# Peptides against a protein of PDB entry 6TME: the designs that were tried, part 337

Target 1, 324 residues: chain A of PDB entry 6TME
Amino acid sequence: NRLKRAYIALQAWKKAFYSDPFNTAANWVGPDVCSYKGVFCAPALDDPSVLVVAGIDLNHADIAGYLPPELGLLTDVALFHVNSNRFCGVIPKSLSKLTLMYEFDVSNNRFVGPFPTVALSWPSLKFLDIRYNDFEGKLPPEIFDKDLDAIFLNNNRFESTIPETIGKSTASVVTFAHNKFSGCIPKTIGQMKNLNEIVFIGNNLSGCLPNEIGSLNNVTVFDASSNGFVGSLPSTLSGLANVEQMDFSYNKFTGFVTDNICKLPKLSNFTFSYNFFNGEAQSCVPGSSQEKQFDDTSNCLQNRPNQKSAKECLPVVSRPVDCS
Target 2, 324 residues: chain A of PDB entry 6TME as posed
Amino acid sequence: NRLKRAYIALQAWKKAFYSDPFNTAANWVGPDVCSYKGVFCAPALDDPSVLVVAGIDLNHADIFGYLPPELGLLTDVALFHVNSNRFCGVIPKSLSKLTLMYEFDVSNNRFVGPFPTVALSWPSLKFLDIRYNDFEGKLPPEIFDKDLDAIFLNNNRFESTIPETIGKSTASVVTFAHNKFSGCIPKTIGQMKNLNEIVFIGNNLSGCLPNEIGSLNNVTVFDASSNGFVGSLPSTLSGLANVEQMDFSYNKFTGFVTDNICKLPKLSNFTFSYNFFNGEAQSCVPGSSQEKQFDDTSNCLQNRPNQKSAKECLPVVSRPVDCS

## One batch from the design tools (peptide; made by RFdiffusion4, then SolubleMPNN)

Design b2_p30_8_s4 (from b2_p30_8, 17 letters changed)
Fold by OpenDDE base, seed 4:
Structure b2_p30_8_s4 (fold): chain B 324 residues (1-324), chain A 30 residues (1-30)
Amino acid sequence: as target 1 above (324 residues)
Amino acid sequence: SAAEIEKALSRLPPELAAKLEEVRKAHAAK
């Protein structure tokens, strides 16, 4: 009996709660698991006459505890949404049995350990949110082989390089922000055909931006701020026909910010502050447009306010990195 | 894509599909 297995799983989970400040699991009593708060039942996909637990939603419950291995008995769950809790430990490998998983959101918790590779075992996964945790180590390349709509990895402890497999991703939104990623952005990034938003904020990324970024025709948000990028902005950025928000601030970029970038047709905000740019086109000057907002603060620009001193600029500007 | 979402949702019971859509909308608003 599927509901009996669900009962075992849910009772094991209730036992794994250290704190339930809103008494969310107060009604988790008895065999009628479909009446449990945050538990959603639906007809089974393989047999419409059988009722199964199809979803869990415990968002914003502030529950402290861990995920017990018995959760692997919830084999019919397609939605698992437990964000904004205080769950700790690791994601159980037993969740590999949840072959119907479509959306997995464990964001805003206290999970630790390596990337939850069990997520790679779910053939139908479309949404993965593991942000605001303490996941660490390398990002498995296989994550980008998944047919995901969104990948939220931000605010973790991931390290090493971004996998070259990123170009295989079908995701529209990908966040890497506030991790410890290092190395260059892979050239394969230009192959992300469905990409709308990508965020690299606050990592240890370095090197030159790949020219292939200019192939991201559907990108509306591109944020590479607070990294260690060097060299000039790729001239191919003129290909970002749909970019609205672009941020390259807090890097080590040099060279000239061109008209071709600042005149992008959909560009609303372009921040390139806190770099070592030594020139900008008139179209890039803050206040030059009513429709576009620019920030050129703390560069090496002549005749602009709030720029770096010559002493700070000269050592960097005189030794530009050639990205060609 | 919208088409991919629709395809995925079409495989789910209506109630679950609606819930999944709500979750997706909530994430899009963030």
Scores: peptide ipSAE 0.038, ipTM 0.662, DockQ to the pose 0.101
Fold by OpenDDE base, seed 1:
Structure b2_p30_8_s4 (fold): chain B 324 residues (1-324), chain A 30 residues (1-30)
Amino acid sequence: as target 1 above (324 residues)
Amino acid sequence: SAAEIEKALSRLPPELAAKLEEVRKAHAAK
């Protein structure tokens, strides 16, 4: 009986709670699991006459505890939303049995360990949110082979390079922000055909921006701020026909910020502050447009306010990185 | 039972109900 298995799983989970400040699991008593708070039943996909646990929503419950292996008995769960709790430990490998998993949100918890590779085993997964945890190590390249709509990885402890498989991703939103990623952005990034938003904020990324970024015609948000990028902005950025928000601040960029970037047709905000740019087009000057906001603070620009000193600029500007 | 299913479905938040329908469609498409 599927509901009996669900009962075993949910009772094991209740026992794994260290604190339930809102008494969310107070009614988790008895065999009627479909009445449990945060537990949702639906007709089984293989038999509409059978009721199964199809969804868990414990968002914002502030529950402290861990995910026990018995959760693998919830084989009919397609929606697993447990964000904004205090769950700790690792994601159980037993969740590989949840073959219907469609949305997995464990964001804003205290999970640790490597990337939860069990997520790669779910053939129908469309949404993955593991942000605001303590996941560490390398990002498995296979994550981008998944047909995901969104990939939220930000605010973790991931390190190493971004996999070249990123170009295979069908996701519209990908966040890498506030990790420890290093190396260059892969040139394959330009192959992300469905990409709307990508965020690299606050990593250890370096090197030149790949020219292939300019192929991201559907991108509305591109944020590469707070990294170690060098060289000039690619001239191919003129291809970002739909970009609205662009941030390159807090890097080591050099060269000239061109009209073809600042005059992008949908550009609303362009921040390139805290770099080593030595020139900008008139169209890039803050206040030059009523429709666009620019920030050129703390560069090596002549005749602009709040710029770096010549002493700070000269060593960097005199040795431009050739990205060609 | 049909009555139990109806009772269970009536408790679903609209957002979750919509997402479950998406899951159903996705599964049927495979």
Scores: peptide ipSAE 0.191, ipTM 0.799, DockQ to the pose 0.965
Fold by OpenDDE base, seed 3:
Structure b2_p30_8_s4 (fold): chain B 324 residues (1-324), chain A 30 residues (1-30)
Amino acid sequence: as target 1 above (324 residues)
Amino acid sequence: SAAEIEKALSRLPPELAAKLEEVRKAHAAK
C-alpha cells in the first residue's frame, strides 16, 4: 500500500517535469520505486518489515517543473533534497502529510509565494533550506519555535521585521541575507543560546544594534553589513568571546571603534568600512596585527587613507544617534 | 521481504543512511 502510494506520487511528479536535461527520471518506470534514480527506500519506522520511500535526492538535476499535490502521498519521506533545479510554483499544502520530515532543502529553485507555512506543520523538522528562491511577504514568527539546527532564508523577497520570537531559536546557523527585512534587530536575539552564525547582509534593517548581541558568546560569524543601522557599536560586543568574522560595513554607524571590540580573542576579520565612525583605537587600524584583518575604509577617521570628505561626514557626525 | 530491504539499504549513500538513523533516533525520543 505505501509503495503504491509512492508510485502514484512519483509518476505524478514525473508528469509535472517540463524538462529533465540529465534524464534523471528516465528509469522512473514501473512499480519498483525503490530503484528510481534519486529515490531512496528504508524500513518503515512503525514496521521494520515494510519498505517505504524515506528519501528524495534530486540535487543539481536542473529539472524544470513544479511540485504536484500528489507528493503528499509520500508520507514516509524524512529527507527531501531538490536543490539546484528549476522547480517553480508553490510548495504544496499536501506536504503537511509528510509528518516525518526531517530535512527539507528546496534551495536554488524558482519557487514563489509566501513563506511555505507547511514547513511549520512538520513536528520533527531539523533542517530548512529555502534560500535562492522568490518567496515573499513576512516571516512567520512560529519558525523560531521549531527545534531547527539551521534556517536558510537568504536570497528571497521576504519583507517586514525580524520576529521577536528569534530569541527562542535553537538554530546554530541563521541566514536572513539578501531579503527586504526592515526595522530593528530584536533585543531577544541575545537569547539564541546555540547560535554560531547569523547573517543579515543586504536588507533594510535599521535602528541601533541591541546591547543583547553581546550575550551571543557562541557566535563565530556575525554579519550585519549592507543595512541602515545607526548609532555607536554597543560596548557589550566585548562579550563576543568566540567571534571570528564580524562585518558592519555599509551602514550608518557613528562614534568610536574601541579596543575592547578589536581585541576580541578569536577575531580574525573585522570589517567596519563604509560607515561614519569618527575614531578608532590603535588596535583597530589595518595592518596593526598579523593575526587580524581590519578594514576601516570610507569612514570619518582622521589621519587615515580613503576616508569620506568633511562635507559628507559633518552632517552625520554632528548629529549622533543616542542609542541609550 | 528481508532480501528487498537489504537491497534497498545497500543502495543508500552513507550520508543519507546516517541521516535516516538520526531520524529514527529523533522519532524514538518522542
Scores: peptide ipSAE 0.180, ipTM 0.762, DockQ to the pose 0.952
Fold by OpenDDE base, seed 5:
Structure b2_p30_8_s4 (fold): chain B 324 residues (1-324), chain A 30 residues (1-30)
Amino acid sequence: as target 1 above (324 residues)
Amino acid sequence: SAAEIEKALSRLPPELAAKLEEVRKAHAAK
C-alpha cells in the first residue's frame, strides 16, 4: 500500500516534468519505485519488515517542472534533496503529510510565492535549505522556534524585518544574504547559543548593530557587509572569542575601529572597507600582522591609501549616529 | 521481503545511508 502510494506520487511528478536533460526519470517505469533513479527505499521506522520510499535525491539533475500535490503521498520520506534543478511554482501544502521530514533541500530552483509554511508543520525537521529561489514576503517568526541545525534563506526576495524570535534558534548556521530584509538586527540575536556562522550580506538592513552580538561566543563567521548599518561598532565585539571571518564592508559605519576588535584571538580576516570610519588602531592596519588580514579601503582614515574624499566624508563624519 | 530490502539498501549512497541512520536515531530518541 505504501509503495503503491509512492508510485502514484512519482508518476504524477514525472508528468510534471517539462524537461529532463539527463534523462533522470527515464527508468521511472513500473511499480518497482525502489529501482527509480534518485528514489531510495529503506525499512519503515514503524515496521522494519516493510520497505518504503525514505529519500529523494535529484540534486543537479537540471529538471524543469513543478511539484504536484500528489507528492503528499510520499508519507515516509525523511530526506528530500532536489537542489540545482529548474523546478518552479510553489511548494505544495500537501507535503504537510510528510511528518518524518528531516532534511528539506529545494535550493537553486525557481520556486516562487511566500515562505513555504508547510516546512513549519514538520516536527522533526533539522535542515532547511530554500536558498537561490524567488521566495518573497515576510519570514514567519515561527521558523526560529524549530530545532533546526541550519537555516539557508539567502538569494531570495524576502522582505520586512528579521523576526525577534531569532534568539530562540538553535541553528549553527543561518544565512539571510541577498534578500530584501530591512530594519535592525534584533537584540535577541545574542541568545543564539549554538550559532557558528551568520550571514546578512546584501540586504537593506539599517540602524546600529546591537551590543548583544558580543555574546555570540561560538561564532566563527560574522558577515554584515553590503547593508545600511550606521553608528560605531559595538565595543562588545571584543567578546567574539572564536570569530575567524568578520566583514562589515559596504555600510555607513562611523567612529573608531579599536584594538579590542582587531586583536581578537582567532581573527584571520577582518574587512571594514567602504564605510566612514575616521580612525583605526595600529593593530587594524593592513599589513600590521602576519596572521591577520585587514581591509580598511574607502573609509575616512587619515594617512591611509584609497580613502574617500573630504567632500564625501565630512557630511557623514561630522554628524555620527549615536547608538547609545 | 528481506531480499528486496537488501537490494534497496545496497543502492543507497553512503552519505544518504548515514543520514537515514541519523533519522532513525532521532526517531528512537523521541
Scores: peptide ipSAE 0.217, ipTM 0.811, DockQ to the pose 0.975

